# Ledger of designs, part 213: peptides against a protein of PDB entry 7BDX

Target 1, 212 residues: chain A of PDB entry 7BDX
Amino acid sequence: EMGAAACTLLWGVSSSEEVVKAILGGDKALKFFSITGQTMESFVKSLDGDVQELDSDESQFVFALAGIVTNVAAIACGREFLVNSSRVLLDTILQLLGDLKPGQCTKLKVLMLMSLYNVSINLKGLKYISESPGFIPLLWWLLSDPDAEVCLHVLRLVQSVVLEPEVFSKSASEFRSSLPLQRILAMSKSRNPRLQTAAQELLEDLRTLEHN

## One batch from the design tools (peptide; made by RFdiffusion4, then SolubleMPNN)

Design b2_p22_1_s2 (from b2_p22_1 with L5G L7K L16G L18K E21S)
Fold by OpenDDE base, seed 3:
Structure b2_p22_1_s2 (fold): chain B 212 residues (1-212), chain C 212 residues (1-212), chain A 22 residues (1-22)
Amino acid sequence: as target 1 above (212 residues)
Amino acid sequence: as target 1 above (212 residues)
Amino acid sequence: SLAPGAKLGERSLAPGAKLGSR
């Protein structure tokens, strides 16, 4: 209980850039983000055995952690910190996104995907995550999710890859060969306007890259 | 581990007034401070049985909680919040300060006394804590502490009472009858300059009140 | 070439966390 409450407050205040700078300016940041990755991993590993109530203190704690990571990644110095000093956490997030089944832990997936999207704003971050083993298969695995918000954040991450020529060129062959075009086309017809727009934009970006 | 790390970061960032405002502006503040009191109480109750290492995650967690309360009380809106909406936490702090033996949990005592001092800056807060049952005996119990920092913060809290005529007048008889004058005189000769000064100032304030 | 609009990082909100209006 108390840990989840404290972490939830930390998540809330981490929406401030100055708070993120204060977190990162302290000598505790490295340890905190190291334990964050381990905690998130332990939680995801526990899910296959126990019907952990999504509203448990543990779930709320992990959501708050993922929210903090997202908010840290939302600012330039936070992205720099994560990419330079907390790569293991990024690796953990990528792994956990792979370990989770479609429809499983939707809220956590959204937060983790938001964190990766924010990291992708830094070219170094985008390079790092896109060069991760199995990254392209992971994107397609995640795009099979029934949840529109998960799929939206996947499409945004895919768009971040597609819009960066240095990154896209390295994986363009694998990307083109494995692209779930029918799924993206289905999303471009979604009743969710955000998902619809994101899928349309991505399809336009992809068409532009085929003509060049 | 992770809870203590998160709470320690929250403590660190709570040194910002804007962070305190953000904490208090959320709908989670009441719940957080309610659980804070219970957590601190549970920890102090556990000490009589277990040689809990002072460097335990639990100890660090409780120190961070007490630090957050102190930092909240350091600002005007935080004092208002505590006195209006979290009186149970103030009652708990007063109780825990009574339950702790001289020399026991010095760091926690210091933080709790700092919180009470900060609350005392608000006249409503000072009235509330000084009207607490056994408040004067509690001050003298705390002043028996061998730790100079504990005694310093007690003297500062005593000074806050003495300097407020509306508060002091209510308890002046009990205060004068129970005042550990020899102990305060001994502190005025302390090798700790902060303790020495605080004891001297309090003795001057007390002399001024005897002549009026 | 549209200048790549500075991709603003997205913030996640804790339940009940009022965004302090900056």
Scores: peptide ipSAE 0.193, ipTM 0.829, DockQ to the pose 0.083
Fold by OpenDDE base, seed 1:
Structure b2_p22_1_s2 (fold): chain B 212 residues (1-212), chain C 212 residues (1-212), chain A 22 residues (1-22)
Amino acid sequence: as target 1 above (212 residues)
Amino acid sequence: as target 1 above (212 residues)
Amino acid sequence: SLAPGAKLGERSLAPGAKLGSR
């Protein structure tokens, strides 16, 4: 209870850039982000049997942690911190996104994907996550999710790779050979306008890259 | 571990007025401060046997909670919130200060006394705490502590009462009859310069009130 | 005008966090 309440308040205030700078300016930041990864990992590993109610104190606690990481990654100094000093946390997020089944912990997946998208705003961050082993298969696994919000945030992360020639060129062969084009085409016809737009934009970007 | 880390970060950032406003502007503030009181109470009740190491995760967690309350009370809107919407937390702090033995949990006592002193900056807060049952006996109990920092913060709280005629007049008879004058005179000769000054100033204020 | 390709970092709103309307 108390930990979840404190973490939820910290998540709320971490929406401010000055609060992110204050978190990172302290000597406690490294320890906090290492324990964050471990706590998220322990939570995901506990899911193999009991349907942790999505509204449990433990679930809300882990959502708040993922929200804090997202808000830190939204800021330039936070991206530099994560990519330079908390790479283990990024590796953990990539691992947990692979371990979660389609439809499992949708809210947590969305927050983790938002954090990776925010990291991808920096070329160092985009290079680091895209060079992770199994990254392209992981994107397609995540895009198989039945949840429209998960699929939206996956498409945004895919677009972040496609829009960076220096990153895309390294994996272009694997990307083109494994691209779930029929799935993306189906999403471009979605009733969800955000998912529809993201799928259309990605299809336009991909067509431009085939003609060059 | 993770709860203590999150709470410690929240404590650090709560030193900012804008962060205190953000905490109080949310719908989670009331729940957080109610659980804070309960968590502090549970911690103090656990001390009757095991010397919780002062550096334990539980101890650091409760210190961070008391630090957050202190930082909230440092701001005008935080004082108004505590006195109007979290009176149970103030009652809990007064109770816990009575339950703790001399020399027990010195760091926690200091933070709790600092929070009450910050509340006493507002006349509503000073009235509320000074009208609490057993308040004057509690001040003398706390002033018997062997710790100079505890005694300093007690003397500051006593001075906050003495400097407010509207509050002091209501309890002046009890205050004068029970005043540990010999203890305060001993503190005015302390080797701790902050304790020495606070005891001297209080003795001067008391002399002024006897001649009026 | 933000340049059309400027990836803006997205903030996650905590449930019940009132964005202070300035």
Scores: peptide ipSAE 0.187, ipTM 0.829, DockQ to the pose 0.082
Fold by OpenDDE base, seed 4:
Structure b2_p22_1_s2 (fold): chain B 212 residues (1-212), chain C 212 residues (1-212), chain A 22 residues (1-22)
Amino acid sequence: as target 1 above (212 residues)
Amino acid sequence: as target 1 above (212 residues)
Amino acid sequence: SLAPGAKLGERSLAPGAKLGSR
């Protein structure tokens, strides 16, 4: 209870850029983000197919941690910190996204994907995550999720790769050979307007890259 | 570990007035401060004369909680919130200060006394804490502490009572009859310059009230 | 074509966290 309450308050106030700078300017940031990865990993490992009590203190705690990471990654100095000093946390987030099944821990997946998208705004962050082992298979695994909000954030992460020629060129062959085009085309017809738009834009970006 | 790390970061950023306003502007503040009191109480009850592992995750967590309460009480809206909506937390802090022996949990006592001093800046807060059962005996119990920083914050809290005629008049008889004058005079000769000054100022304020 | 606007990081609001309207 108390840890989840404290962490939830920290998540709420970490929406401020000045609060993120204050967190990162302290000597405790490295330790905090190291333990964050371990805590998220322990939580995902505990799920072992059980019905997650979504309203549990443990779930709320891990959601708050993922929310804090997202808010840190939302700003330039936070992205630089994560990519320079908390790479293990990024590797953990990528691993946990792979360990989770379609429809499992939707809210946590959304927060983790938002954090990776925010990291991908920085070219150094985008390079780091896109060069991670199994990154392209992971994107397609995540796109198999029935949740529109999960799929939206996956498509936005894919778009971050596609819009950066230096990154896309390294994986273009694997990307083109494995692209779930029919799934993305189905998402471009989604009743969710945000998912529909993101899938349409990605299909336009991909068409532009085939003609160049 | 993780709860203490998160709570410690929340403590660090709660030094900002804007962060305190953000904490209090949320729907979670009431629950957080309610659980804070219970957590601090559970910790103090667990000590039962054992050597507190001062560096334990539990100790660090409770120190961070007390630090957050202190930082909330440092601002006007935080004092108003605590006195209007978190009175049970104030009652808990007063009780825990009574339950702790001289020399026991010095750092926690300092933080709790700082929070009560900050609350005492508001006349409504000062009225509330000074009208608490056993408040005057509690001040003298706390002044028996060998720690100069504990005694400093007790003297400052006593000064807040003495400087407010509406509050002091209600307790003046009990205060005068129980005042540990020799102890305060000894503190006015302390090698700690802050304790020395606070004891001198309080003795001057008390002399002024005897002549009026 | 969406202008290549600076990709703004998305803030995740904690449930009940009012964005202080600036």
Scores: peptide ipSAE 0.191, ipTM 0.830, DockQ to the pose 0.081
Fold by OpenDDE base, seed 2:
Structure b2_p22_1_s2 (fold): chain B 212 residues (1-212), chain C 212 residues (1-212), chain A 22 residues (1-22)
Amino acid sequence: as target 1 above (212 residues)
Amino acid sequence: as target 1 above (212 residues)
Amino acid sequence: SLAPGAKLGERSLAPGAKLGSR
């Protein structure tokens, strides 16, 4: 209980850039983000047996951790810190996104995908995550999710790759050969306007890259 | 481990007035401070058997909680919140200061005494804590501590009472009859300059109140 | 003017976190 409450307050205040700078300026940041990855991994490993209620103190704690990582990655110095000093956390987030089944821990997936998207704003971060083993298959695995918010954040991450020629060129052959085009076309007809727009924009960006 | 790390970061950032305002402006503040009291109480109750290492994750967590309360009480809106909406936490801090033996959990005592001192800056807070049952005996119990920092923060809290005529007048008879004058006189000769000064100032304030 | 293509980081709002209106 108390740990989840404290971590949730830390998540709330981490929406401030000054709070993110204060967290990162301390000697405790490295330890905190190391333990964050381990804690999230332990939670996901515990899900295989018990239907851990989505509203548990443990779930709330892990959501707050993922939210803190997202808010740190929203700031330029936070992205730099994660990419330079907390790469194991990025590797853990990528792994956990692969380990979770479609429809499993949807809220956690969304938070982790938001954190990866924020990291992808830094070219060094985008290079790091896109060069991770199985990154392209992972994106398609995540696009198979029935949840519109999961799919939206995957499409935004895919767009971050497609819009960066230096990153896209390395993965272009694998990307084109494995692209779930029918799934993205179905999303471009979604009743969810955010998902619809993101799928349309990605399809336009892909068409632009085929004609150039 | 992770809870203590998160709570310690929350403590660090709570040194900012804007962070305190953000914590208090949320719907979670009441729940957080309620559970804070319970968590501190549970920790103190667990000490009666095992020499819980002062450096344990649990100790660090409780220190961070007491530090957060202190930082909240350092701000005017935080004092108002504690005195209006978290009185049970103030009662718990007073109780725990009584339950701890001389030399036991010295760091926690100092943090709790700092929080009470900060609350005493508000006249409504000073009235509330000084009207608590056993408050004057509790101050003398705490002044029996061998630690100079504990004694210093007790003397500062005593001074907050003595300097407030409306509060002091209610307790003046009990205060004068129970005052550990020899102990305060010994502290006025301390090699610790902060303790020496605080004891001298309090003795001067007391002499001024006897002559008026 | 935001430079064309400036990706903005998304903040994750904690439930009940009032963004302090500065």
Scores: peptide ipSAE 0.188, ipTM 0.830, DockQ to the pose 0.080

Design b2_p22_1_s3 (from b2_p22_1, 6 letters changed)
Fold by OpenDDE base, seed 1:
Structure b2_p22_1_s3 (fold): chain B 212 residues (1-212), chain C 212 residues (1-212), chain A 22 residues (1-22)
Amino acid sequence: as target 1 above (212 residues)
Amino acid sequence: as target 1 above (212 residues)
Amino acid sequence: SLAPGAKLGEKSLAPGAKLGSR
């Protein structure tokens, strides 16, 4: 209980840039983000046995941790910190997104994908995550999810890769050969307007890249 | 580990007035401060058995909680919140200060006394804590502590009572009859300059009140 | 002024966290 309450308050205030700067300017930041990765990993490993209630103190605690990482990554100095000093946390998030089944722990997936998208705003962050082993297969695995919000955040991350020529050129052959085009075309017809728009924009970006 | 890390970061950022306003403006504040009191109480009750290492994760967690309460009480809206909406937490802090033995858990006592002193800046807060059952005996119990920093923060709280005529008049008879004058006189000769000054100032304030 | 086209990071809102209204 108390840990989840403290972490939820820290998540709420981490929406402020000044709070993110204060967290990162302290000597505790490195330890905190290291333990964050370990805690998220332990939680995901526990899911294979017990259906953890989404409203449990443990679930809320891990959601708050993922929310804090997202809010830190939303800010330039936070992206620089994560990409330079907390790469193990980024590797952990990528691993956990691979370990989670379609439809499993949707809220956590959304927060982790938002954090990776925010990291991808920094060219160094985008390079780091896109050069991770199995990154392209991971995107397609995640895009198979039945949840529209998971798929939306995957499409946004894919768009960040596609819109960066230096990153896209390195993986262009694998990307084109494995692209789930039929799935993206189905999403462009979704009743979810945000998912529909994101899929349409990505299809337009891809068509532009094939004609160049 | 993770709870202590999150709470320590929340403590650090709670030094900002804007962070305190953000915590109190949320729907989670009431629950958080309720659980804070319960967690501090559970920790103090655990001390009668095991010498908890002062550097344990549990100790650091409780110190961070007491530090957060202190930082909230340092701000006008935080004092108003504590005195209006979290009186049970103030009652818990008063109780825990009574339950702790002289020399026991010095760092926690200091933080709790700092929180009560900050609450005492508000006349409504000072009235509330000074009208609590056994408040005057509690001050003298705490002033028997061998620790100079505990005694310093007790003297500052006593001074807040003495400097408020409306509060002092209600308890003046009990205060004068039980005043550990010899102990305060000994503190006015302390090698600790902060304790020495606080004891001298309080003795001057008391002399002024006897001549009026 | 953030330059037009600067990708802004998305913030996640904690449940019931009021962004402090200025």
Scores: peptide ipSAE 0.110, ipTM 0.821, DockQ to the pose 0.083
Fold by OpenDDE base, seed 2:
Structure b2_p22_1_s3 (fold): chain B 212 residues (1-212), chain C 212 residues (1-212), chain A 22 residues (1-22)
Amino acid sequence: as target 1 above (212 residues)
Amino acid sequence: as target 1 above (212 residues)
Amino acid sequence: SLAPGAKLGEKSLAPGAKLGSR
């Protein structure tokens, strides 16, 4: 209980850039982000048996951790820290996104995808994530999710890849061969306006890259 | 482990007035401070058997909680919040200071005394604390501590009482009858300069009040 | 001035976290 409350408050205040700088300026930042990855991994591993209540203290704690990572990645120095000093956490987030089934832990998936998207704003972060083993299959696995917010954040991450020529060129063949075009076309017809727009923009970006 | 790390980061950032305002501006503040008192109480109750390592994750967690309360009380809106909305936490801190033996949990005692001192800067807070049952005996119990920092923070809290005529007048008879004068005189000869000064100032304040 | 095209990171809002109105 209390741990989840404290972590939730830390998540709330981490929306401040000055708070993120204060977290990162401390000697405890490395330890905190190391344990964060382990804690998130332990939680996901615990899901394979019991339907842990989505509203449990443990779930709330892990959501707050993922939210903190997202807010750290929202600022330049936070992205630099994650990419330089907490790569294991990025690897863990990618792993956990693969381990979660479609429809499982939707809120956590959204937060983790938001963190990866924020990291992808840094070219070094985008390179690191996109060069991770199984990254492209992982994106398509995540696009199989029934949740529109999961799919939206996947499409945004895909767009961050395709809009960076230096990253896209390395993966272009695999991307073109495995692209779930029918799924993205279905999303471009979604009643969810954010998902619809993101799918349309990505389809336009992909068409532009085929004509050049 | 992770809870203590998160709470310690929250403690560190709570040194910012803007972070305290953000904590208090949220709908979760009441719940957080309610659980804080319960968590601190549970920890102190757990000490009666096992010599819990002073460096345990649990100890670190409770120290961070007490540190957060202290930092909240360091600012005007935080004092107002504690005195208006979290009185049970103040009652718990007073209780726990009584339950702890001399030399037991010195660091926690110091943090709790700092929080009470900060609350005492608000006249409503000082009235609330000083009107608590057993407050004067509690101060003398705490002055029996072998630790100079514990004794220093007790003397500062005593000074906050004696310097407020409206508060001191209500307790003046009990204060005069129970005052551990020999103990305070011994502290005025301490090699610890902060303790020495605080004891000298308090003795001067008390002498001034006897001549008026 | 943010350079034109600078992607801003998205903040995750904690439940009940009031963004301090500046």
Scores: peptide ipSAE 0.105, ipTM 0.822, DockQ to the pose 0.085
Fold by OpenDDE base, seed 4:
Structure b2_p22_1_s3 (fold): chain B 212 residues (1-212), chain C 212 residues (1-212), chain A 22 residues (1-22)
Amino acid sequence: as target 1 above (212 residues)
Amino acid sequence: as target 1 above (212 residues)
Amino acid sequence: SLAPGAKLGEKSLAPGAKLGSR
């Protein structure tokens, strides 16, 4: 209970850029983000057996941690910090997104995907994430999710790769050979307007890359 | 570990007035401060048997919570919130300060006393605290502490009472009859310059009240 | 002025966290 309450408050205030700078300017940031990854990993590993109530204190705690990471990654200095000093956390997020089944832990997936998208705004972050082993298969695994918000944030992360020539060129062959085009086309017809738009924009960007 | 890390970060950022406003502007503040009192109480109750390592994660967690309360109480809206909506936490702090022996949990005592002092800046807060059962005996109990920082913050809280005529008049008889004058005189000769000054100022304020 | 085309990071809102009024 108290841990969840404390980090939920920290999550709320981490929406401020000045709070993110204050967190990162301290000597505790490295330790905090190291333990954050371990805590999220421990939570995901606990799911294989027990129906963890989504409203559990543990779930709320992990959501708050993922929310903090997202809000840190929303800021330029936060992205730089994560990519330089907390790579293990990024690796953990990528791993956990792979370990979670479609439809499992939707809220956590959304927050983790938002954090990766935010990191992808930095070219160094995008390079690091996109060069991770199994990154492209992971994107397609995540696009198999029934949840529209999960799929939306995956499409946005895919778009971050596609819009960066230096990154896309390295993976273009694998990307083209494995692209779930029919799935993306189905999303472009979604009743969710955000998902529909993101899928349409990505299809336009992909068409532009095929003509060049 | 993770709870202590999270609330330690929250403590650090709560030094900002804007962060305090953000904490209090949310719907989670009431619950957070309610559980804060319970957590501190549970910690203090655990001390009667085991030599809790001062460097334990539990100790660090409770210190961070007390630090957050202190930083909230440093702000006008935070004082108003605590006095209006978290009185049980103030009652808990007063109780825990009574339950702790001289020399026991010095760091926690300092933080709790700082929070009470900060609350005492508000006349409504000062009234509430000073009208608490056993408040004057509690001040003298705390002044028996061997620690100079504990004694300093007690003297400052006593000064807040003495400097407010409306509050002091209600307790003046009990105050005068129980005043540990020899202890305060000993503190006015302390090698700690902050304690020395605070004891001297209080002795001057008390002399001024005896002549009026 | 945000440079044209600058990707902005998305903030996650904690449940019940009021967006601080600008």
Scores: peptide ipSAE 0.109, ipTM 0.822, DockQ to the pose 0.080
Fold by OpenDDE base, seed 3:
Formats: structure tokens, C-alpha cells, sequence
Structure b2_p22_1_s3 (fold): chain B 212 residues (1-212), chain C 212 residues (1-212), chain A 22 residues (1-22)
């Protein structure tokens, strides 16, 4: 209980850039983000055995951790820190997104995808995550999720790759060959306006890349 | 481990007034400070049985909690919150200061005494803690501590009572009858300059009150 | 070319956390 409460408060205050700077300016940041990855991994591994109540203290704690990572990644210095000093955490997030089945831990997936999207704003971050083994298959696996918010954040991450020629050129062949075009087309007709727009924009971006 | 790391970060960032306001502005503040008291109490109760390593994750966690309470009490709105909405936590801090033996948990005592001192800046807070059952005996019990930093913070809390006529008048008889004058006089000769000064100032304040 | 507007990262809100108005 108390750990989840403390971490939830830390998540809330991490919405401030000054708080992110204070977290990163301390000597505890490296240790904190190292243990964060391990804690998130341990939680996801525990899900295959026990019907963990989504409202458990453990779930709330892990959601708060993922929220903190997202908020750190929202800030320029936070992205730089994650990409330079916490790569193992990024690797863990990518791994855990692969380990989670469609419909499983939707809220956690959203937070992890938001963190990856935020990291992708930094070209060095985008390079790092896009060069991760199995990154493109992972995107398509995640896009199979029934949750519209998961799919939205996947499409935004895909768009971040597509909009960066230096990154996209390295994977363009694999990307084109594996693109779940029918799924993206279905999303472009979604009743969720945000998902619909994101899918339409991505389809436009992809069409623009085919003509160049 | 992870809980202690998160709470330590929260402690660090709670040095900012804006972070304190953010903590208190959320719907989680009441729950957090309620569980804080319980967690501190559970920790102190566990000390009588096990040689808890002072560097344990549990110790670090409780120190961070006490540090957060201190930092919240350092801010005017934080004092108001504690006195209005978290009285049970203040009662717990007073109780735990009584339960701890001289020389036991020195760092925790210092943090708890700092929080009480900060609360005492608010007249309503000073009234609340000074009207606690056994408050005066508690001050003298704490002043028996061999630690100069504990004794310093006790003397500062005593001074807060002495400097407030409305509070001091209620307990003046008990205070005068139980005052460990020899102990305070010994502290006025301390090699610790801060303790020496605090004891001298308190002796001057007490002399001023005897002449009026 | 429009300077790519500095993409602002998206913040996640904790349950019941008020966005501290700066």
C-alpha cells in the first residue's frame, strides 16, 4: 500500500518539468530507473500465473512507475537522460510490450507506448528504439490489440518512424512488406475520432513516401 | 527496494513549495498521510524485536516519509493541511517520539521533531501539539537523549512553546515544576555551537518569563 | 520548410493529480 501511494504522488508531481529536473539532478535517478525496469518486468511476469486484480497495490504501483517514465520522457532533458543513461529501461519497455497479449494490461501498454512516443521525439531516442530487434513486428503485434487507445499510441509511434527519413530508410523494406494495411484502413474508419484521425494521417504519410 | 527509492525521490522533490502544493492539491493526500502514520508506527514497533539495519530499505523508506512530512510542514498550506486534516499523523509522531528510547532512531527523531517544530509555527498547530496528553513529560524525555541534534530540536520546540504566551500560560505551572534546568544549563555549555546557542536563548527566554 | 515545431511530449496524469497550473 504505502509504496503505491508514494509512487502515485511521485507520478502526479512528475507532470512538472521542474520536478523532472529535480529527479534527474539527484544522485538517485540512475538507481530509481534501473529498479523501475526490474519492477515492471517482475509485475508482467507475475500476470501469467495469478489473476492479479487490476486495482491491486502492485498494479497501481507499476502504473505509477510507467506514468513517471512517461512524464520524464515528456521533457527534453528527460529524453536525453533515458536515451543516454537508462537504455535498459527502454529495452525492458519494448520487451514487456511484446510479452503482453492483446487486451492484457491495456493501461500499462498505453503508458509504455506514451513513453516510447515521447522518447521518439528525440532523434537519438527514435533511432535507439527503432533499431531494437523485432521493433517492426512488435508494432504490428501491438496494432492487433482490440483497445483503441493502445492502437492510437501504436499508430503515433509508427508515424514518428515514418516522419523521420533517416530512421524510416533503414527499415523501409521490412516496413512495407509487413505493413498491416487492412488493419490501418479499418482504423481509419473507427468510431473513435482520435484513432480515425491518426490512421488517416498515417495512411497519407505512407502514400507520400511511396511517391518519392 | 523500489518503494524506498520512490519515496526518497518524493522526499527530495518535496523540498519545493510547488511540489508540496501539488501533493496537497490531489485527492490522494489524505490517504497518503494516513498510511504514512501507520507505516511509521509499524516500523517503530518492529524495532523492539529485530536489529533492523539502519540502512535497510525499510529504514530508508520511513526516513523519507518523515522527511516528506517535515517538508510539507515547512510550508504554510502544508501546516494548515496537517493541523486540519492529518491530526492522527501528528498524534502518531508524538506517540512514536515517546516510544523511542534515548539514542534509538536518532535520525527519525530529528525528522519528526523538525516536523513538529514546523507545525508549531502555526499557532493552531502549536496549540494542538502542546495540548497533547503528556506533551511536557515527552519534551523532557526527549531532552534526555544523548544526541545533540535531537536535543537541539527539542530545545527549539520548547522555545516555540515558551515564546507563545497563549500556549505557555496553559502549561506554565507544569512546565516550571518539571523543567530539567540542570540539563538545559549543561547544554548551554555544549561544544556543539547550535545546541549551546539554543540552550542559552531558551534560558534567556525563561528568565524573561519569570520577571513578568 | 516550416521548422518542425518542437514536438512536446505528452504527460500522463496520475489519478486525481491536478495539473499544477504554473
Amino acid sequence: as target 1 above (212 residues)
Amino acid sequence: as target 1 above (212 residues)
Amino acid sequence: SLAPGAKLGEKSLAPGAKLGSR
Scores: peptide ipSAE 0.106, ipTM 0.821, DockQ to the pose 0.077

